# Peptides against a protein of PDB entry 4Y8H: the designs that were tried, part 13

Target 1, 196 residues: chain A of PDB entry 4Y8H
Amino acid sequence: TSIMAVTFKDGVILGADSRTTTGAYIANRVTDKLTRVHDKIWCCRSGSAADTQAIADIVQYHLELYTSQYGTPSTETAASVFKELCYENKDNLTAGIIVAGYDDKNKGEVYTIPLGGSVHKLPYAIAGSGSTFIYGYCDKNFRENMSKEETVDFIKHSLSQAIKWDGSSGGVIRMVVLTAAGVERLIFYPDEYEQL

## One batch from the design tools (peptide; aimed at target 1 G23)

Design b2_p15_1_s1 (made by RFdiffusion4, then SolubleMPNN; from b2_p15_1, 9 letters changed)
Fold by OpenDDE base, seed 3:
Structure b2_p15_1_s1 (fold): chain B 196 residues (1-196), chain A 15 residues (1-15)
Amino acid sequence: as target 1 above (196 residues)
Amino acid sequence: SVLDEARAIRLARAV
């Protein structure tokens, strides 16, 4: 898996590859690892497919309940719910999750929750087995307050490099853009990103 | 509770 989320001038963009593997077998070429837990709060999922899907479902339920009682939750609140689940059950979970969201007060925010259930707020985050290959590239090329187009290109180039070297990553590159204007889903196919 | 639900999660082979 190769996943990332990047804050930018107008919000945040999540990105992910789409390969799911079971051992050496590619079980699914077009997995959707970008999962909605609230209107403008999404997550990137790495680790056990079943574990992370279940965690995201639980978070979504609790955020819906939260909304009915208190109004729209912050991205930090969502990250806290993920953290609590992952930390308190770390012995029985294999989950690495990046939480990203947008709201008018806090703008785009990114929280990474690696194995073990710690939580880290960052201007951008990368995770998954493919992320090990792109720390250098991302550090060199990330800039704060990029445009939407610059951020899409940054994520596309980053994940392209991760996929190139990580056998557990591949397929399409999916993105979700979260801004004041709404939610936008993007998809890029190998014929495009492999040529970067 | 949230934690009770989380405790029911089982590890999967597919990643």
Scores: peptide ipSAE 0.077, ipTM 0.647, DockQ to the pose 0.287
OpenDDE base, seeds 1, 2, 4, 5: peptide ipSAE 0.114, 0.092, 0.141, 0.095; ipTM 0.644, 0.587, 0.666, 0.637; seeds 1, 2, 4, 5 fail the geometry check

Design b2_p15_1_s2 (made by RFdiffusion4, then SolubleMPNN; from b2_p15_1, 8 letters changed)
Fold by OpenDDE base, seed 1:
Structure b2_p15_1_s2 (fold): chain B 196 residues (1-196), chain A 15 residues (1-15)
Amino acid sequence: as target 1 above (196 residues)
Amino acid sequence: SVLEEARAIREALAV
């Protein structure tokens, strides 16, 4: 798995590969690792597909209840719910989650929640088995307040490199763009990103 | 467990 989320001028973009594996076996080439927990709060998931989906479902439920009573939750609130669930279950959970969201007050925000259930707010985050190969690239090429197009290209190039080196990553690159204007889903195929 | 809680939530929402 290779996942990332990047804040930019107008919001935040989440990106992920789509390969799922069991050992060396590719179970699915088109798994969506980007999961909605609120209109403009999403997460990237790595680790156990079942467990992380369950966590996301619980978060979505809590945020729905929150919304009905108090209005739209902040991205930080969502990250806090994820953090508590991951921390409370850390002994029996394989989960790496990046939470990303947009609101008019806080703009785009990214929170990474690695194994153990700590939470870290960052301008951008990368995770998954493929992330180990692109820390250097991302550090060199990330810039604050990029345009949408620059950010899409940054994520596309980053994940392309991760996929190139990580046998557990591959398939299509999916992105979700969260801005004041709304939510946009993007998809890029191997014939495009492998040439980068 | 997390899975059990998620299942319980889904069941509650279905009611």
Scores: peptide ipSAE 0.030, ipTM 0.631, DockQ to the pose 0.140
OpenDDE base, seeds 2, 3, 4, 5: peptide ipSAE 0.141, 0.122, 0.136, 0.138; ipTM 0.650, 0.635, 0.654, 0.657; seeds 2, 3, 4, 5 fail the geometry check

Design b2_p15_1_s3 (made by RFdiffusion4, then SolubleMPNN; from b2_p15_1, 9 letters changed)
Fold by OpenDDE base, seed 2:
Structure b2_p15_1_s3 (fold): chain B 196 residues (1-196), chain A 15 residues (1-15)
Amino acid sequence: as target 1 above (196 residues)
Amino acid sequence: SVLDEAAAKRKAAAV
């Protein structure tokens, strides 16, 4: 897996490859690793498919309950729910999660939750087996307050490089854009990103 | 081996 989330001028963009593996075999080449937990709060999933799906379902439920009682939750609140689940169950879970969301007060935010269940708020985050190949590239090319187009290009180039080197990553590149204007899903195919 | 491949097919899916 290669996943990332990047804050930018108008919000945040999540990105992911689409390969699911079972050992050395490709089980699904068009997986959706970008999962909605609230209208403008989404996550990137890495690790066990079953574990991360279960966690996301539980978080979605909690945020729905939260909304009915208190109104729209913040991205930080969502990250806290993920953290509690991941940390308290770390001995039985294989899950690496990036939480990203947008609201009018806090704008775009990114929280990364690695296997241990710690939480780190960052301007951008990368994770998954493919991320090891692109730490240097991302550090060199990331800029704060990029435009939407610049951010899409940054994510596309980053994930393309990760996929090139990581046998556990591949397929299409999916993105979700979260801004005041709403939610937008993007998809990029190998014929495009392999040429970068 | 054939047995190794069969074992790999039964592993949990990962993303």
Scores: peptide ipSAE 0.313, ipTM 0.651, DockQ to the pose 0.059; fails the geometry check
OpenDDE base, seeds 1, 3, 4, 5: peptide ipSAE 0.267, 0.280, 0.292, 0.272; ipTM 0.738, 0.719, 0.730, 0.729; seeds 1, 3, 4, 5 fail the geometry check

Design b2_p15_1_s4 (made by RFdiffusion4, then SolubleMPNN; from b2_p15_1, 8 letters changed)
Fold by OpenDDE base, seed 3:
Structure b2_p15_1_s4 (fold): chain B 196 residues (1-196), chain A 15 residues (1-15)
Amino acid sequence: as target 1 above (196 residues)
Amino acid sequence: SVLDEAAAIRAANAV
């Protein structure tokens, strides 16, 4: 898996590969690792597919209840719910989750939640087995307040490199763009990103 | 540790 989320001028973009493996077997080539938990709060999931799906479902439920009582939750609130679930179940859970969201007050925000259930707010985050190969690239090329197009390119190039070197990553590159304008899904196929 | 967690995530994220 290769996943990332990047804040930019107008909000935040989440990105992920789509390969799912079990040992040496490619179980699914086009899994969607980008999951909605609220209108403009999404997450990138790595680790156990079953575990992370369950967590995301629980978070979505909590945020729905929150919305009915208090209005739209902040991205930080969503990250806190993820954090609690991951921390409370850390001994029986394999989950690496990046939470990203947009709201008018805080703009785009990214929170990374490693296996232990800690939470870290960052301008951008990368995770998954493929992230090992692109820490240097991302550090060198990330800039704050990029345009949408620059950010899409940054994510595309980053994940392309991760996929190139990580046998557990591959398939399509999916992105979700969260801005004041709404939610936009993007998809890029190997024939395009392998040429980068 | 953070490093141990990162390593575990990388290993687990093969799926």
Scores: peptide ipSAE 0.082, ipTM 0.624, DockQ to the pose 0.065
OpenDDE base, seeds 1, 2, 4, 5: peptide ipSAE 0.057, 0.016, 0.150, 0.134; ipTM 0.618, 0.522, 0.663, 0.665; seeds 4, 5 fail the geometry check

Design b2_p15_2 (made by RFdiffusion4)
Pose (drawn by RFdiffusion4):
Structure b2_p15_2 (pose): chain A 196 residues (1-196), chain P 15 residues (1-15)
Amino acid sequence: as target 1 above (196 residues)
Amino acid sequence: SHSSVSNTVSYSPSP
């Protein structure tokens, strides 16, 4: 997997490849790794497909219940529910999850939750096996308060490289845009991003 | 500069 989330001027963008692996075999070339847990709180999933789906379903359930009793949860609250599940069940889970959301007060936020269940709030986050190959690129090219177009390009170029080098990444690049204007789904095909 | 934490989590079952 290759996954990332990036905060910018108007909010946050999540991005991911679409490859599911069963050994060297590509079990699914068009996977959606970007998953809704609330209207404007989404996550990027890496690691075990089963574990991350089970976790995301539980978190969506908790936040739906939270919304019924107390109104819209913060992105920090959503990340805390993911952490509780990942930390308390660290022996049985293989889940690397990035949580991203948009709040009108807080604008865009990114929380990354690596294997042990620790929580890290960051301007941007990268994860998944393909992310190792783009630490150098992303650190060199990221800047705060980028525009929407600049952020889409940063993610497109970053995941393009992660897919190029990582055999466990590929297919299409999917992105989810989170702003006060709503939610936008973007998709980019190999013929476009490969030759970047 | 800004950098991400290591989160290279990966899983692939046998066929």

Design b2_p15_2_s1 (made by RFdiffusion4, then SolubleMPNN; from b2_p15_2, 9 letters changed)
Fold by OpenDDE base, seed 1:
Structure b2_p15_2_s1 (fold): chain B 196 residues (1-196), chain A 15 residues (1-15)
Amino acid sequence: as target 1 above (196 residues)
Amino acid sequence: MYKSPVNNTAYSPAP
C-alpha cells in the first residue's frame, strides 16, 4: 500500500494505490482505500482490510450521531475517534490510517495514526509499505499552499514512485479532493503514471 | 493456510 494526504492552498487531497494482497497473491487490483467517514472527512486505510473497514464504519457511525446532536464534527474530532479505536485495540489490530478533512474554520488538515494508535497532525502524511521509498522525494518536493494542480501532480508523482518500488502497491491511483467547493474523486491509470 | 487480505502497512512501534 501507498497512501498519502496533502494539505494545499484550498484544502486537502488524499491519494492511494489500489492493490490488496493475500500473501504474494494480488487479491484485488482496484481496491478503494479512500473511505468517507463524513462529507468532507475521509481516511486512507492501510493494514488489515477487514480491520480498517470496521474501524472506518464505526467512525462514520459515530460522526453521524455526533452531527445529529452537535453539528458537523471537526477533522480533529474524527481523528480522535480513530485514535481511540486504534489505541484501545492496538493489541489485536493492524491499522495504519491517515485522516484528512476540510472545514471553513480549520481549512485542510491531515492526521496520521500509525500502528499503535498514536495521532500526529502534519501538513502532509505518507503511509503504507510503499511510503518507505518516497520519504526523501516527498520531503524534497512538498511545498505549503500549493495549487490543486500542483498538489495532484505531487501526489501522482509520489505514489508513482512508491508503486515503482513497492511490490505491495499498484493498480490505479485514486485521489479525493476536499475543498470549500465540495468533494472530487480522481483516478489515474498505470499507462499515465508509470511514465512520470 | 488462509491469509486475510491486507493493504500492507509500514511498521510503527506501539506507544
Scores: peptide ipSAE 0.237, ipTM 0.749, DockQ to the pose 0.094
OpenDDE base, seeds 2, 3, 4, 5: peptide ipSAE 0.145, 0.200, 0.175, 0.173; ipTM 0.716, 0.742, 0.733, 0.727

Design b2_p15_2_s2 (made by RFdiffusion4, then SolubleMPNN; from b2_p15_2, 7 letters changed)
Fold by OpenDDE base, seed 4:
Structure b2_p15_2_s2 (fold): chain B 196 residues (1-196), chain A 15 residues (1-15)
Amino acid sequence: as target 1 above (196 residues)
Amino acid sequence: SYSSPVNNTAYSPAP
């Protein structure tokens, strides 16, 4: 898996490859690792497919309840729910999750929750088995307040490199753009990103 | 042997 989320001028973009593996085999070529937990709060999921799906489901339910009682939750609130679940179950759970969201007050925000269940707010985050290959690239090329197009390109190039070196990453590159304008899903296919 | 489907992770601190 190669996943990332990047804050930019107008909000935040989540990106992910689409490969799920079972041991040495590719179990799913077109997995959707970008999961909605609220209208403009999404997550990138790495780890056990079942575990991360369960976590996301619980968070989504929690945020629905929250919304009914208190109104739209912040991205930080969503991240805290993820953190609680991941931390309390860290010994029995394989989950590396990036939470990203947009609201008018806080704009785009990214929270990364690695396997241990800690939470870190960052301008951008990368995770998954492929992330180890692109720390250098991302550090060199990330800039704050990029345009949408620049951010899409940054994510596309980053994930392309991760996929190139990580056998557990591949398939399509999915993105979700969260801005004041709404939610936009993007997809890029190997024929395009492999040439980068 | 069977193993569960995974979106493989790497333990790494936040950048």
Scores: peptide ipSAE 0.248, ipTM 0.756, DockQ to the pose 0.092
OpenDDE base, seeds 1, 2, 3, 5: peptide ipSAE 0.232, 0.230, 0.237, 0.222; ipTM 0.733, 0.747, 0.754, 0.747

Design b2_p15_2_s3 (made by RFdiffusion4, then SolubleMPNN; from b2_p15_2, 9 letters changed)
Fold by OpenDDE base, seed 4:
Structure b2_p15_2_s3 (fold): chain B 196 residues (1-196), chain A 15 residues (1-15)
Amino acid sequence: as target 1 above (196 residues)
Amino acid sequence: MYRSPRNDTAYSPAP
């Protein structure tokens, strides 16, 4: 898996590859690792597919309940719910989650929750087995307050490099753009990103 | 032996 989320001038973009593996076999070529937990709060999932799906479902439920009682949750609130679940169940979970969201007050925010259930607020985050190959590239090329187009390109190039070297990453690159204007899904195919 | 489907992860320090 190669996943990332990047804050930019207008909000935040999440990105992911689409390969799911079972041992040495590719089980699914077109997995959706970008999961909605609220209107403009999404997550990237790495680790056990079952574990991360279950966690995301629970978070979505909690945020729906929260919304009914208190109004729209912040991205930080969503991250805290993820953290509680991941930390309290860390001995039984294999989950690396990136939470990203947009609201008018806080704009785009990214929280990474690695194995162990800690939480870290960052301007951008990368995770998954493929992320190990792109720390240097991301550090060199990330800039704060990029345009949407620059951010899409940054994510596309980053994930392309991760996929190039990580056998557990591949397929299409999915993105979700969260801004004041709404939610936008993007998809990029190997014929495009492999040439970068 | 059947292995559960995975989106493999690696731990690394946050940037």
Scores: peptide ipSAE 0.169, ipTM 0.738, DockQ to the pose 0.091
OpenDDE base, seeds 1, 2, 3, 5: peptide ipSAE 0.105, 0.073, 0.132, 0.065; ipTM 0.714, 0.692, 0.717, 0.679

Design b2_p15_2_s4 (made by RFdiffusion4, then SolubleMPNN; from b2_p15_2, 8 letters changed)
Fold by OpenDDE base, seed 1:
Structure b2_p15_2_s4 (fold): chain B 196 residues (1-196), chain A 15 residues (1-15)
Amino acid sequence: as target 1 above (196 residues)
Amino acid sequence: MYTSPVNTTAYSPAP
């Protein structure tokens, strides 16, 4: 898996590869690792497919309940719910999650929740087995307050490199763009990103 | 032997 989320001028963009494996075998070539937990709060999932899906489902339900009672939750609130679930179940879960969201007050925010259930707010985050190959690239090329297009290109190039080196990553690159204007889903195919 | 579907994460044991 190669996943990342990047804050930019107008919000935040999540990105992910689409490969799920079972041992040495590719179980799913087109997995959607970008999961909605609220209108403009999404997450990137790595680890056990079942575990992370269960966590995301619980968070989604919690945030729906929250919304009905208190209004739209902040991204921080969503990250807190993820953190509690991951921390309390850390002995029985294999989950690495990046939470990202947009609201008018806080703009784009990214929270990473690695194994163990800690939470870290960052301008951008990378995770998954493929992330180990792109720390240097991301550090060199990330800039604050990039345009949408610059951020899409940054994520596309980053994940392309991760996929190139990580056998557990591959397929399509999916992105979700969260801004004041709404939610946009993007997809890039191997013929588009392998040539970068 | 069955292996659970995994989105492999960094520095995590295989499920």
Scores: peptide ipSAE 0.157, ipTM 0.689, DockQ to the pose 0.105
OpenDDE base, seeds 2, 3, 4, 5: peptide ipSAE 0.029, 0.099, 0.036, 0.136; ipTM 0.617, 0.679, 0.642, 0.692

Design b2_p15_3 (made by RFdiffusion4; failed a check: the pose's geometry)
Pose (drawn by RFdiffusion4):
Structure b2_p15_3 (pose): chain A 196 residues (1-196), chain P 15 residues (1-15)
Amino acid sequence: as target 1 above (196 residues)
Amino acid sequence: SAVSAFVTYVTTENL
């Protein structure tokens, strides 16, 4: 997997490749790794497909119940529910999850939850096996308060490289845009991003 | 042990 989330001027964008692996075999070339847990709180999934789906389903359930009783949860609250599940079940889970959301008060936020269940709030986050190849690129090219178009390009170029070097990444690049204007789904195909 | 590891490698799905 190759996944990332990036905060910018108007909110946050999540991005991911679409490859599911079963050994060297590509079990699914068009996977959707970007998953809704609330209207404007989404996550990027990496690691075990089964674990991350089970976790995301439970978190969506908790936040739906939270919404019924107390109104819209914060992005920090969503990240805390993911952490509780990942930390308390660390022996049995293989889940690398990035949580990203939009709140009118807090604008865009990114929380990354690596394998041990620790929580890290960051301007942007990269994860998945392909992310190792783009630590140098992303650290050199990220800046705060980028525009929507600059952020789409940063993610497109970053994941293009992670896909190029990582055999466990590929297919299409999917992105989810989170702003006060709503939610936008973007997709970029190999013929576009490969030759960047 | 090697057979068990190979089976896990070719049957488990990862993202």

Design b2_p15_3_s1 (made by RFdiffusion4, then SolubleMPNN; from b2_p15_3, 9 letters changed; failed a check: the pose's geometry)
Amino acid sequence: SAEEALRLLLTTQTL

Design b2_p15_3_s2 (made by RFdiffusion4, then SolubleMPNN; from b2_p15_3, 11 letters changed; failed a check: the pose's geometry)
Amino acid sequence: EEEEKRLKELTTEVL

Design b2_p15_3_s3 (made by RFdiffusion4, then SolubleMPNN; from b2_p15_3, 9 letters changed; failed a check: the pose's geometry)
Amino acid sequence: SAAAAARERATTQRL

Design b2_p15_3_s4 (made by RFdiffusion4, then SolubleMPNN; from b2_p15_3, 8 letters changed; failed a check: the pose's geometry)
Amino acid sequence: SAAAAALLAATTELL

Design b2_p15_4 (made by RFdiffusion4)
Pose (drawn by RFdiffusion4):
Parts: C-alpha cells; sequence; structure tokens
Structure b2_p15_4 (pose): chain A 196 residues (1-196), chain P 15 residues (1-15)
C-alpha cells in the first residue's frame, strides 16, 4: 500500500493507490483505501485489509452514535476512537491508519496512527510500504498552505513515485478532497501519472 | 508469509 493525507489552505486531501495484495498476486487492482467514518472525517487504510475494514466499521458506528447524542465529532475525537481500538488490540491488529477531517473551526487536520496505536498530529502524513520511497521527495516538496491544485499535484507526484518503486502499490491513484465546499472524489489513471 | 510481511510493512512505514 501507498497512502497519504495532506492539509492545505482550504482543508485536507487524502490519497491512496488501489492495490490489494495476496502474496505477489494482485487480488484487487481497483481497491478503495480511502474510507468515510463521518461526512467530513475520512481515513486512509494500510496493513491488513480485514483488520482496517473491521476497525473503520466500528469507528463509523461509534461516530454515528456520538452524532446522535452530542452532534458532530471533531477530527481529534475520531482519531481518538481509532487509537483506542488500535492501541488496546495492538497484539492482534496490523493496521496503519491515517485519519483526516475538516472542521469549520479547525480547518484541515491529519492524524497518523502507526502499528503500535500511538497518535501523531501532523501537517501531512505518509504511510504504507510504498511510503518509504518518498520520505525524501515529500520532505523536500511539502509546504504549508498550498492551494488545492498544488496539493493534488504533490499527492499525485508523490504516490506516482511510491507506485513506481513499490511492487506492493499500483493501479489508480484515488484522492478525497475535504473542504467547507463538501466532499470531492478524484481518480488518476496510470497513463497520466506514470510518465510524470 | 509474503502477504504477512507486506501487511507488516504497510502498518509500520509511517511518517
Amino acid sequence: as target 1 above (196 residues)
Amino acid sequence: ALTEAIEYADATHHK
């Protein structure tokens, strides 16, 4: 997997490849790794497909119940629910999850939750096996308060490289845009991003 | 075994 989330001027963008692996075999070339847990709180999933789906379903359930009783949860609250599940079940889970959301007060936020269940709030986050190959690129090219178009390009170029080098990444690049204007789904095909 | 190693790497390579 190759996944990332990036905050920018108007909010946050999540991005991911679409490859699911069963050994060297590509079980699914068009996977959607970007998953809604609330209207404007989404996550990027990496690691075990089963674990991350089970976790995301539980978190969506908790936040739906939270919304019924107390109104819209913060992105920090959503990340906290993911952490509680990942930390308390660290022996049985293989889940690397990035949580990203948009709040009108807080604008875009990114929380990354690596294997042990720790929580890290960051301007941007990268994860998944392919992310190792783009630490150098992303650290060199990220800047705060980028525009929407600059952020789409940063994610497109970053994941393009992660896919190029990582055999466990590929297929299409999917992105989810989170702003006060709503939610936008973007998709980029190999013929476009490969030759970047 | 390969799938497990890939899942581990997916879950641990964060920044």

Design b2_p15_4_s1 (made by RFdiffusion4, then SolubleMPNN; from b2_p15_4, 5 letters changed)
Fold by OpenDDE base, seed 1:
Structure b2_p15_4_s1 (fold): chain B 196 residues (1-196), chain A 15 residues (1-15)
Amino acid sequence: as target 1 above (196 residues)
Amino acid sequence: SLTEAIELASATNFK
């Protein structure tokens, strides 16, 4: 898995590969590792597909209740719910999650929740087995307040490099763009990113 | 290490 979320001038973009692994085997199933928990709050999932889906479902439900009672939750609130679930169940879960969201007050925000259930707010986050190969690249190339196009290119190049080196990453690159203008899904295929 | 833990977890997309 190679996942990341990047804040930029107008919001935040989440990105993920789509490869699924079962033990030592690569499965044919294309996995959507970008999951909606609220209109403009999404997460990247790594680890157990079942565990992370269960967590995301609970968070989504919680945020729906929150919305009905108090209005739109902040990204920090969503991250807090993820954190509590991951921490309290850390002995029984295999979950790595990046939470990212946009709202008019806080703009784009990214929270990473690694195994163990700690939470870290960052301008950008990378995770998954493929992330180990691109820490240097990301550190060198990330800039604050990039344009949408610059950020898409940054994520595309980053994940392309991760996929190149990580046998557990591959398939398509999916992105979700969260801004004041709305939500946009992007997809890039191997013939598009392998030549970068 | 954290890197090893992330790698191990990410390699298990199905249980």
Scores: peptide ipSAE 0.087, ipTM 0.603, DockQ to the pose 0.155
OpenDDE base, seeds 2, 3, 4, 5: peptide ipSAE 0.173, 0.107, 0.147, 0.132; ipTM 0.640, 0.649, 0.668, 0.661; seeds 2, 3, 4, 5 fail the geometry check

Design b2_p15_4_s2 (made by RFdiffusion4, then SolubleMPNN; from b2_p15_4, 6 letters changed)
Fold by OpenDDE base, seed 4:
Order: sequence, then structure tokens, then C-alpha cells
Structure b2_p15_4_s2 (fold): chain B 196 residues (1-196), chain A 15 residues (1-15)
Amino acid sequence: as target 1 above (196 residues)
Amino acid sequence: SLTAAIELASATNFK
């Protein structure tokens, strides 16, 4: 898996490859690892597909309840719910999650929750087995307050490199753009990103 | 069984 989330001028973009494996077998080439937990709060999932889906479902439910009582939750609140679930169940879960969201007050925010259930707020985050291959590239090329187009390009290039070297990553590159304007889903195919 | 299905599903990974 190769996943990432990047804050930019107008919000945040999540990105992911789409390969799922069962043992050594590629079980699904077009998996969706980007999961909605609230209108403009999403997450990238790595680890056990079932575990991370269960966690995301629980978070989504909690955030819906939160909304009914207090209004739209912040991204930090969502990350806190993820953190609590991941930490309290760490002995029974295999989950690495990046939480990203947008709101008018805080703009785009990214929180990474690695295995173990710690939480870290960052301007951008990368995770999954493929991320090890692109730490250097991302460090050199990330800039704060990029445009949407620059950020899409950054994520596309980053994930392309991760996929190139990580046998557990592949398929299509999916992105979710979260801004004041709304939510936009993007998809990029191998014929495009392999040539970068 | 349901248990087997859950276990099999948990073996599917986003590495």
C-alpha cells in the first residue's frame, strides 16, 4: 500500500494506490482505500482491510452522532476518535490510518495514526509499505500552500514512484480533494502515471 | 461459517 494526504492552499488532498493482497496473491487491483467518515473528513487506510473498515464505520457513526448534538466535527475530533479506537484495540488490530479533513476555520489538516494508535498532526503524511521509497522525494518536493494542480501533480508523482518500487502497491491512483467548494474524486491510470 | 468468512476477510490486506 502507498497512501498519503497533503495540505495545500485551498484544503487537503488524499491519495492512494489500489492494490489489495491476500498472502502473496493480488486479490483486488482496484480497491478503494480512501474512505469517507464525514462530509469533508476522509481517511486513507492501510493494514487489514476488515479492521480498517470496521474502524472507519465506527468513526463515521460517532461523527454522525456528534453532528446531531454539536454540529460539524473538526478534523482533530475525528482523529481523536480514530486514535482512541486504534489505541484501545491495538492488540487486536492491524491498522495504519491517515485522517484528513477540511473546514473553514482550520482549512486542510492531516493526522497520521500509525500502528499502535499514536496520533501526529503534519502538513502532509505518507504511509504504507510503499511510503518507505518516497520519503526522500516527498521531503524534497513538498511545499506548503501549493495550488490544487501542483498538489495533484505532487501526489501523482509520489505515488507513482512508490508503486514503481513497492510490489505491494499498484493499480490506479485514487485521490479525494477536500475544499470549501466540496469533495472531488479523481482517478489516474497506469498508462498515465507510469510515464512520469 | 461466519467466523471463517471474517477470518478470511481479515487476511486481506492493504500492505
Scores: peptide ipSAE 0.180, ipTM 0.646, DockQ to the pose 0.083; fails the geometry check
OpenDDE base, seeds 1, 2, 3, 5: peptide ipSAE 0.152, 0.152, 0.133, 0.135; ipTM 0.673, 0.673, 0.683, 0.686; seeds 1, 2, 3, 5 fail the geometry check

Design b2_p15_4_s3 (made by RFdiffusion4, then SolubleMPNN; from b2_p15_4, 6 letters changed)
Fold by OpenDDE base, seed 4:
Structure b2_p15_4_s3 (fold): chain B 196 residues (1-196), chain A 15 residues (1-15)
Amino acid sequence: as target 1 above (196 residues)
Amino acid sequence: DLTKAIELASATNFK
């Protein structure tokens, strides 16, 4: 898996490859690892598919209840719910999650929750087995307040490199763009990103 | 509550 989330001028973009594995097999080439937990709060999932789906389902339910009582939750609130679940169950979970969201007050925010259930707020985050191959590239090329197009390009190049070297990553590159304008889903295919 | 999901965890992974 190769996942990332990047804050930019107008909000935040999440990105992910789409490969899932079961043992030595590629179980699914077009999995969606970008999961909605609220209108403009999404997450990237790595680790156990079942574990992370269960966590995301619980968070989504919690945020729905929150919304009905108090209005739209902040991204920080969502990250706190993820953190609580991951930390309290850390001995039984294999879960690496990046939480990203947009709201008018805080703009785009990214929170990474690695194994163990700690939480870290960052301008951008990368995770998954493929991320180890692109720390250098991301550090060199990330800039704050990029345009949407620059950020899409940054994520596309980053994940392309991760996929190139990580056997557990592949398929399509999916992105979710969260801004004041709404939610936009993007998809890029191997014929395009392999040439980068 | 993640108990049931953890107990029934799939071998499928997002590595």
Scores: peptide ipSAE 0.126, ipTM 0.665, DockQ to the pose 0.077; fails the geometry check
OpenDDE base, seeds 1, 2, 3, 5: peptide ipSAE 0.105, 0.078, 0.058, 0.094; ipTM 0.666, 0.656, 0.659, 0.671; seeds 1, 2, 3, 5 fail the geometry check

Design b2_p15_4_s4 (made by RFdiffusion4, then SolubleMPNN; from b2_p15_4, 8 letters changed)
Fold by OpenDDE base, seed 3:
Structure b2_p15_4_s4 (fold): chain B 196 residues (1-196), chain A 15 residues (1-15)
Amino acid sequence: as target 1 above (196 residues)
Amino acid sequence: SLTKEIELRSATNFK
């Protein structure tokens, strides 16, 4: 898996590869690792598909209840719910999650929750087995307050490199763009990103 | 079967 989320001038973009494995086999080439937990709060999932799905479902439920009582939750609130679930169940979970969201007050925010259930707020985050191959590239090329197009290109190039070297990553590159304008889903196919 | 489906899902990984 190769996943990342990047804050930019107008919000935040999440990105993920789409390869899923079961044991030694590729089970699904086009799975969706970008999961909605609220209108403009999404997450990238790595680790156990079942575990991370269960966590995301619970978070989504809690955020729905929160919204009905208090209004739209912040990205930080969502991250705290993820953190609580991952930390309290760390002995029984294999979950690495990046939480990203947009709201008018805080703009785009990214929180990474690695195995163990710690939480870290960052301008951008990378995770998954493929992330080990692109720390250097991302550090060199990330800039704050990029345009949407620059950020899409940054994520596309980053994940392309991760997929190139990580056998557990592949398929299509999915992105979700979260801004004041709404939610936009993007997809890029191997014929495009392999040439980068 | 349902048990096999659950087992398969549990064994699926986003590495």
Scores: peptide ipSAE 0.164, ipTM 0.651, DockQ to the pose 0.079; fails the geometry check
OpenDDE base, seeds 1, 2, 4, 5: peptide ipSAE 0.142, 0.130, 0.128, 0.133; ipTM 0.706, 0.700, 0.702, 0.713; seeds 1, 2, 4, 5 fail the geometry check

